# Ledger of designs, part 68: peptides against a protein of PDB entry 6DSZ

Target 1, 361 residues: chain A of PDB entry 6DSZ
Amino acid sequence: NYVVTAQKPTAVNGCVTGHFTSAEDLNLLIAKNTRLEIYVVTAEGLRPVKEVGMYGKIAVMELFRPKGESKDLLFILTAKYNACILEYKQSGESIDIITRAHGNVQDRIGRPSETGIIGIIDPECRMIGLRLYDGLFKVIPLDRDNKELKAFNIRLEELHVIDVKFLYGCQAPTICFVYQDPQGRHVKTYEVSLREKEFNKGPWKQENVEAEASMVIAVPEPFGGAIIIGQESITYHNGDKYLAIAPPIIKQSTIVCHNRVDPNGSRYLLGDMEGRLFMLLLEKEEQMDGTVTLKDLRVELLGETSIAECLTYLDNGVVFVGSRLGDSQLVKLNVDSNEQGSYVVAMETFTNLGPIVDMCV

## One batch from the design tools (peptide; made by RFdiffusion4, then SolubleMPNN)

Design b1_p12_4_s3 (from b1_p12_4, 5 letters changed)
Fold by OpenDDE base, seed 3:
Structure b1_p12_4_s3 (fold): chain B 361 residues (1-361), chain A 12 residues (1-12)
Amino acid sequence: as target 1 above (361 residues)
Amino acid sequence: SLEEALAELEKA
């Protein structure tokens, strides 16, 4: 009996950074198919803390901190629509991952969206939003006392949502999304009424964005609004200000992932299909009234990495590059470029042995 | 500059 020790999955399909183990610890959480790996980020590198087996492929993994929690909670949605909220608990050397809430959010009726599962959390932790099916937006209200994740659907008139995020600084939970219709791609906003279980008109819209607009980045205060990333352009809109750039360098390969560097949303990392790593910079202008507005957008090439499925900034210029197609990496961003003009140095490489083919025996 | 932006990352 050859016990084929099932090799642990090595392909990364998601990563997040936050304070999951404690308020003080900086954590890297890595999704590898059905496995969640939890690390503490240290000066010496990544310290493994816990590995958790999930009951399915992780499709969404997001950290969030409800009001009055000292540390982040973890939302996970699997490809089979099992949702859970996880909490880390440590008592001496005993480490437990506690399920605070769970539920199945599958609908009996609906066309699964071709662009896959999107899961988002309101920055004020009022709700979770899910785009699972065309023409539906699922809402999970966040209630601390509820162990059962209850969801409801709101109908979307826009059948072909490309990407969606919750905006920051909104009195009501507000989504911003890119959608496609016969006239092209557009950006729209909706307020989400938990009470009425409907959409209200959002603060702004932008019709006729770039035809290949694929990602929405919600920008924190003081800027607010959203960044829309396309194949040829990067645009910003907040209802009052519109700005667009078309840097030639991004036309060479499609941007496929992003991560916020600064809490205020002044810098982002961008990864493309060639493994190029960029920094997107939001240049601020301080107005006479003390308001901060976006002056300009700039894109800078940092260097080359493995092709990122996900990116997450850790600390001290260190970035985790989660790769599905290649080896994952810890990279350092240097102040000075090397002889090749790269600001990126690989610190550690994590060998990807390829996808675990679930051999259905 | 990019260099100035990168230099700010090491101060955190």
Scores: peptide ipSAE 0.426, ipTM 0.908, DockQ to the pose 0.894
Fold by OpenDDE base, seed 1:
Structure b1_p12_4_s3 (fold): chain B 361 residues (1-361), chain A 12 residues (1-12)
Amino acid sequence: as target 1 above (361 residues)
Amino acid sequence: SLEEALAELEKA
């Protein structure tokens, strides 16, 4: 009896950090195809807590904390459009992952977007937004008592959305997105009305951004607004202030992922297609009225890692580098550079054995 | 500086 131990997937396609197991625990959650791995971050490293099999490839994985929840909930969307909201429950040594809500959000009509599935959560937990199909924005209202994830579509005039995020500090849920038309790439905002199930005009727009603008980062308060990352430039806009930088170092390789380091949005990690790790710094200026404005943007090369599919800052300068093409890593950011000018030290490496060829015989 | 920014990460 050859027990063919089905080799566990090792390629990472998503990672998130938050407080999923408890309000006090810092967790790292890793998506490896159909598998979710849950760790507690400790001073000694990553402690495995639970592994969960999903009913499909994980396409979206986001932590969120609704008002009145003591810990984060997990939203998962699969590549087959199965959505769920998961809760961690522990009773003594017994660990369970509870499905609070689920649903299938597939549409019968629509062109699947070429840039794949995008899933985002409003920072105030009013809704989940999904870009699944061209010309549609799907909304899942977040209600505590709803065990069935019901969604509706809003028509989006912009057919080719590149990336989309919810903004912070908005009275109504507000999306910011990069889109492409025959004239180039642009940034636009829309308010999302749950009541009327429509878009209202957003607070700002930026026409004719860089032709290769590919990512939107929503910036928390006090700065607010968004960062737009391109091939040659990084831009900030919040409706009142615009700032752009074009550091030559980012032109060498395409930035492909990002993660926020500080809760206030002062620092971000950036990873490129060559495995270079950068710090994006937002320099603040405090006004006499106590308002904080963006003074400058700076990009600094930290060092080299495996090619990141996803990045997540943990704590104490420790970063998880989730890799699809190479080995995933835990790395330490040091204050002092080594002899090669690198601030990055590999702490742990997780061997990637490559894609499991699902031989559907 | 970058060093100042990195030094702040160890204080949290």
Scores: peptide ipSAE 0.422, ipTM 0.906, DockQ to the pose 0.906
Fold by OpenDDE base, seed 4:
Structure b1_p12_4_s3 (fold): chain B 361 residues (1-361), chain A 12 residues (1-12)
Amino acid sequence: as target 1 above (361 residues)
Amino acid sequence: SLEEALAELEKA
């Protein structure tokens, strides 16, 4: 009996950072198919804490901190629509990952969306939103005492949602999404009523965005609003202000992932299909009344990495580059460029052995 | 500048 030690998956399909193990620890969580890896970020690098096997491929992995929690909780949705909220508990050397809540969110009726599963969490932790099926937005209300994740659907008139996020600073949970119709791609917002289980009109919309607009970034306060990333353009809208840039450098390859660097959303990392790493900068303007508005958007090329499936800024200019197609990397952003004009230095490389092609022999 | 933006990362 050759126990083919099933080689652990190495391809990264998601990564998040937060304070999962404690309030003080900075964690990196990495999704590798059915495997969750938990690290503590240290001055010496990534310290492994625990690995968790999930009952299915991880499709969504998000950290969130409900009001009154001392540390982050982890929401996971699998490709088989199993949802759970996980909590890290440590008692001495004993580490346990407990399920605070779970549920299956599969619908009996619905067309699975071609763009895959999208899962988002309201910044105020009022709900989880799921785009699983065309024409449906699933809501999981977040209640502390509920061990069973109950969900309901709201009908979306927009059948072809490309990406969706919850906005920051909204009195009611508000989604912003890119959708496609026969006229092109558009951005729309909806408020989500938990009480009435319906959408209300959102604060703004932007019709006829770039044809290849593919990603929504919700921008925290003080800016608020959203960034829309396309193939040729990056746009910002918050209801009151609109800005657009079309830096030629982004036209060379499609931006496929992003990560917020600053809590206030002043900087983002962008990764493209060629493994180029960019910084998106939001330049602020302080008004005489003390309001902060977006003055400008700028994109700067930092350097080259493995092709990112996901990016996460850790600390001190260190970035984790999660790659599905290549080796994942821990990279350092330097203040000064090297002789090649790169600000990126690889610190560590994590070999991707590729998909274990189950050669059915 | 980009350099200024990158320099801010080391202060955290």
Scores: peptide ipSAE 0.418, ipTM 0.904, DockQ to the pose 0.909
Fold by OpenDDE base, seed 2:
Structure b1_p12_4_s3 (fold): chain B 361 residues (1-361), chain A 12 residues (1-12)
Amino acid sequence: as target 1 above (361 residues)
Amino acid sequence: SLEEALAELEKA
C-alpha cells in the first residue's frame, strides 16, 4: 500500500484580506482547492495560524463584517454548493474555526453558468448574492440568529451574466452586472427587494459597453458606482458621471483580477494574463459644496509578477500575488523604479507544484 | 504621480 502522501495543493484559486482572527490582526486567507490557509500579516512577514480542510473545492471566499461584529466573518461556497459562514475563535492556545451558519444552495433545476460560480456580499451585509445558474440570482438573507443558510431565487432576464457586484451607498441592496446579449455587452443595475423577493429597477444602466467587458468593480463612497474593465477600455459610471479610458498598455493582455488598495476606492491593483501588475488610480475633485467627484482615471504599469489568479494588498506596499499557473509571490511596491522601470520586487516565492490530480484510486 | 501614490503606501 503506497500511501501516496496526498501532496497538499499549492495552486492558489482565491485570496482575501481582512480582520478574521481579531479586530486588530490583519489576515491573509488563501484558498488552495479544498484547503484554506490563514495567516497573520506581521512586520516579519506571513505568520501561519491555521489550515482548514473544506468539504469541497472553494469557489467563493469573502470576508464580511455584519453590524455589531468586532471582526470579520468568512463566507465560503464550495463548487458543490455547500455554503458556510465561519468565525475564528481563539481561547488561549486553542484555535477553533466555528461554523456559524451552513446550507446547501444547489438547485435541482437550472443550467450551471459557463463562467462559473459568482458570489458577492452586500457592503451593508444585508444579503449574499450568488450567480450559480443562468437566468437566476440566488439570495441568502443575512440574519445573525439563523444557523441555516436559506436562499431564494430571483429570475434574471439577462441569461449571460459575465460579472456582478453589489454597489456601495445604496438604500436597498443593488447589484451591478455586465451581461451579454445578441447586441453585445451591457451594464445594468437592479435593486434587490428582500421583502418582495424580486428585482426593482436599478439607478442606472449602460448599454453597449466594450465587447470584451469582463469585470465589475464596485467603488466605495464617496465616489460610488462601478468600474467596468474590458480588453481595451476601463470605464467608470455612478449614474451621474461617466468616464472612460483606453490606455494602449492594457490591450496587450486581458486583465483577470483586481484588488482595492484604499478603503475609499482611490487605488486598485490590476493583474493581467501576462503577469503584469498595474495600478488603477481614481483622481478626485473636491467640489465647492464639499462633494467629491471622480476627475479622471489613470492606469500605471508597476511591473511583472507571476500570473495572478487573485491579488491582495496587505500593508506597506506589500502585495500577495496568488497564482494558479505559476508560483505565488509576496511582492513589494517600491516608490522608485528599477533600471527596467519596474516598481515591483519579489520578496518571497511560494512554489506551485501544479495540479494535484487526486487520483481517487 | 505614481511615485506619490506609491509613497503613500509606506505611510499607512
Scores: peptide ipSAE 0.425, ipTM 0.908, DockQ to the pose 0.905

Design b1_p12_4_s4 (from b1_p12_4, 4 letters changed)
Fold by OpenDDE base, seed 3:
Structure b1_p12_4_s4 (fold): chain B 361 residues (1-361), chain A 12 residues (1-12)
Amino acid sequence: as target 1 above (361 residues)
Amino acid sequence: SLEEALKKLEEE
């Protein structure tokens, strides 16, 4: 009897933070292939609460809080297109992960996109958007009473979507995306009509962005709009204001992940392919009418970490660095730099034993 | 400054 102690996956492919276990608890959720690990963030570090096995590799993991919910719900999409919405329930010492809704969102017809699965949630929790296939945008309406996740497709004219997000502060759910055509890369917006199941014209577009524009960050109010990250440039656009920076330091390695530090979107963490950690800073200008506009963008090098697949700011300058290629880390951001000029100190390191090939027997 | 931005993280 070879008890193959099924070695647990250690490579991180996603991480999120929020209030999943309770309204008061700060949680770190880590996706490791088919496994979801749930931690409570404490002053002493990460306290493990629950580990959950999923019916496939986790491709999307997002926390969201519908109106009237006291805590966050978890949306998961697997690489096999199984979607679910999970809720954490605790009754005394009994911990249950409840499936509120589930469904398979696979299409019979479609070319799977080369850039993989993208899943996004409307900030107002009206819908989930999925880019699974070229030329299609899948919408899952969020309805409280529906145990079965229903989806529909909207045709995209833009076949080569690079990244997509929902914008903040929009009356209708509005997506912003980078796409490529024969003329280059561009940014476009669409409003999503749930009623008509179609796209309407969005508030703005930006043609001919940087050729290597790869990521969209939706910026919360009061700024609104989006940040577009490229190889050489970082740009902001909100329909009324455009700003671009080209800091030489970002040309050295491709930025591959980002995370918002604060709710107002004034600061973001950026990770590159060399394991460099940056802070992106949005400098505000308050106008006489009380409107807040973006004055400037700045990028600062914080230090070096493991190569991040995902980043999430926790609290008190602590960041979780989820790594697929190396060891994951908890790092502290310090006010003062060390002797090497780094603001980053490793607090804890989580050994990555490499990808476990799930041999499905 | 970066230091000012990092100081705010300790106060939150």
Scores: peptide ipSAE 0.326, ipTM 0.885, DockQ to the pose 0.911
Fold by OpenDDE base, seed 4:
Structure b1_p12_4_s4 (fold): chain B 361 residues (1-361), chain A 12 residues (1-12)
Amino acid sequence: as target 1 above (361 residues)
Amino acid sequence: SLEEALKKLEEE
């Protein structure tokens, strides 16, 4: 019996950074199929802390900090619709990943969405939202005392949701989503009523966005609103302000992932299908009343990396490039460009051995 | 500038 030591998955499906192990530790969490890897980010690099096996392929992985928690909790949803909220506990040298809550959120009826599973968390930690099936938005209320994740569905009239996020700075949990209908792609917002278990009219909508609008970025305060990324354009809308750019450089390849650099949403990293790394810059304008508004959007090419499935800014200009198709990388963003005009330097490369073809022999 | 944006990353 050759115990073929099952080769550990190396393809990265998701990554997130936050304070999971402690309030002070900066962590990098990496999803590799059914495997969760937890690192502490140090001046010397990534220190491995724990590996956790999940009961399925990780489809959603998000850190969130409910009110009164000292550190982040981890929400995981698997491709088999198993949901859990995980907490890191360390007692001396003993490290435990505690399941605070769990549940299966699968519906018996529904068409799985072609764009896959989307999971989002309200910035105020009021709920988790899930787009699992066409025409349904699933809500998991976040309650501290609930060990069982209970979910309910709200009917969504828009059957073909492309991407969805919770907005920041909303009195009620508010989603912003790109959807497609026979007339094209559009952006809409809904308020989510936990009490009534229904959608209310959101603060704004934008009909007839770019045909290839594929991603929604929720922008934190003070800007608020959302960025919509397409093939040819990047647009911002917050109900009061609209701004669009169409930088020619983004037409060369589809942007496929993003990550916020600044807590205030002034900078984002963008990765495209060619492995180009961009910075999206939000230029602020301070008004006479002290309000901060968006003046302009700018996209700058930083350099080239592995094709990112996910990006996460760590610290000190260090970025983790999680790749499914190629090697994952730690890269440094430099202030000065090299002779080739690149601001990106690879610090470390993590070999991707490709999909473990389970050759069931 | 891009340089100013990148310089802020070293200060954070």
Scores: peptide ipSAE 0.340, ipTM 0.889, DockQ to the pose 0.947
Fold by OpenDDE base, seed 5:
Structure b1_p12_4_s4 (fold): chain B 361 residues (1-361), chain A 12 residues (1-12)
Amino acid sequence: as target 1 above (361 residues)
Amino acid sequence: SLEEALKKLEEE
């Protein structure tokens, strides 16, 4: 009887930063298959607080703060479509992860999307959006009094959604998405009506974007709008302003993940399939009326890390690089480059033991 | 500059 002590999964498939344990604590939350690891970010490094077993592989993990909450709540969706909203509670030394709401959001009918599960939260916490199946957008209204996560579907005419986000600064919840049709890839927006359970026309669209446009980044105010990342180009659109760059350096490898550094969306980290880490910079222009507009986009190579599945900026130039294929890292961004021209220094490395091959003996 | 962008991270 070889009790194969099931090694804990070490491959990271998601990470988020926020204030989950308290209003004051900065937390790093790491998804490792069915496990959620919760850390407090300290000047001394990552302090482990709690590990939580989930009833399935974590597919979506997002922090959000509803109006009147002092700290963030955690939305989790599993690969088996179990959804929950979690709250951290501590009473003395007793730590509890409380399920505020839960539900199964699986549909009996639908083709699972080839690009996998996408889960997004409206910045104003009005709803959660889920792209689970082709031609459907699932909405979970966020209601404080509802312990049962109820969802409804809105039909999408666009069958092949590549990525989707909620936009910032919209009167109604508004999604922006990249989709593919026989004519190519396009960007479209829809307003989501909770009342009518339908899409209304969004503020803007951009037809015929780059053929390999793969990611949408919703940009906070004052800029608003979205960044569209492709293989060859990075574009910005907010309905009034359009900008595009095609830096040659991004053609070498596909950008696969991103994370916002600044709350105002002035800087983003980008990771590619070769483990290169970039800074995307939004240059502002202040208008005479006091409005802030986007002047330019720049991409700068910072250095090399493990191949990121996810990135999250912590604090003080420290970045967590969550890796599925390699070791996860805590890295420091330095002002000065090293002899190799890198601004990245590894502070800590977390060994990835690889996929636990369930040897069914 | 990139340096200016990185310098701001140490002040946060």
Scores: peptide ipSAE 0.344, ipTM 0.891, DockQ to the pose 0.909
Fold by OpenDDE base, seed 2:
Structure b1_p12_4_s4 (fold): chain B 361 residues (1-361), chain A 12 residues (1-12)
Amino acid sequence: as target 1 above (361 residues)
Amino acid sequence: SLEEALKKLEEE
């Protein structure tokens, strides 16, 4: 019996950055199918800490810090709808990943959405939201004492949700989503009532956005609101202010991933289907009353990388490019461009051996 | 500028 040592998955399907191992450590967490890899970011590069096998393909992976936690917790949802909240615990040299809570969130009735599983966490850690099925929004209330993840569904009138995020700075948990109907694509907001288990009217909506609007980015305070990314345009809306740009450079290839650089949402990395890396810049305007508003949006081409499935800004201009189709990379952003006009330098490349064909023999 | 935006990354 040749135990064919199943090749470890190399294709990256998700990555997140935060403080998972400790309050002080900067971590990179990488999802490779059923495998979670945990790294500490150091001046010397990525130090591997732990690898964890999951009971299914990782579909959602998000770090969050509940009030009174010293470090981030990890939410994972698998493609088989197994949900868990994980904590890193180290005791001397012993490293354990503790399951704080778990549950299966599969519904007996529902059409799985064609755009796949979306999982989001409220910035104030009040709930997890899941778009698993058309016409349903699943809510998992976050409670510290609950070892069992319990969920309920709220009906969405909008059957074809493209992307959804929780907004920042909202008194109640508020979602912002792009949806499609026969008239086109639109943006809408809803407040989520945990008590009543229903949606209330959100603060704003924008009808008739770009036909190919595909991504929602929730913008932190002080700006608030959301960025909507299309094929030809990038728009900002916060209820009071609307801005749109249509930089010709983004028309060449569809933006497929993003990552926030600044905690205040002043800069974002964008990756497209050709492996181009962009910086999205939010220009500030200080009002006479001391309020900060968005003055303008700019997109700048940084350079080329592997085609990103996910991006994470680490520190010191270092970016992890998680690739499914190509080699993942650790890249450095430089202040000065090279002779080719690129600000991107590859520091390390992680070979992708392609999809593991699980030949179930 | 982009340069100013990139310079801030080295200070972090």
Scores: peptide ipSAE 0.320, ipTM 0.885, DockQ to the pose 0.935

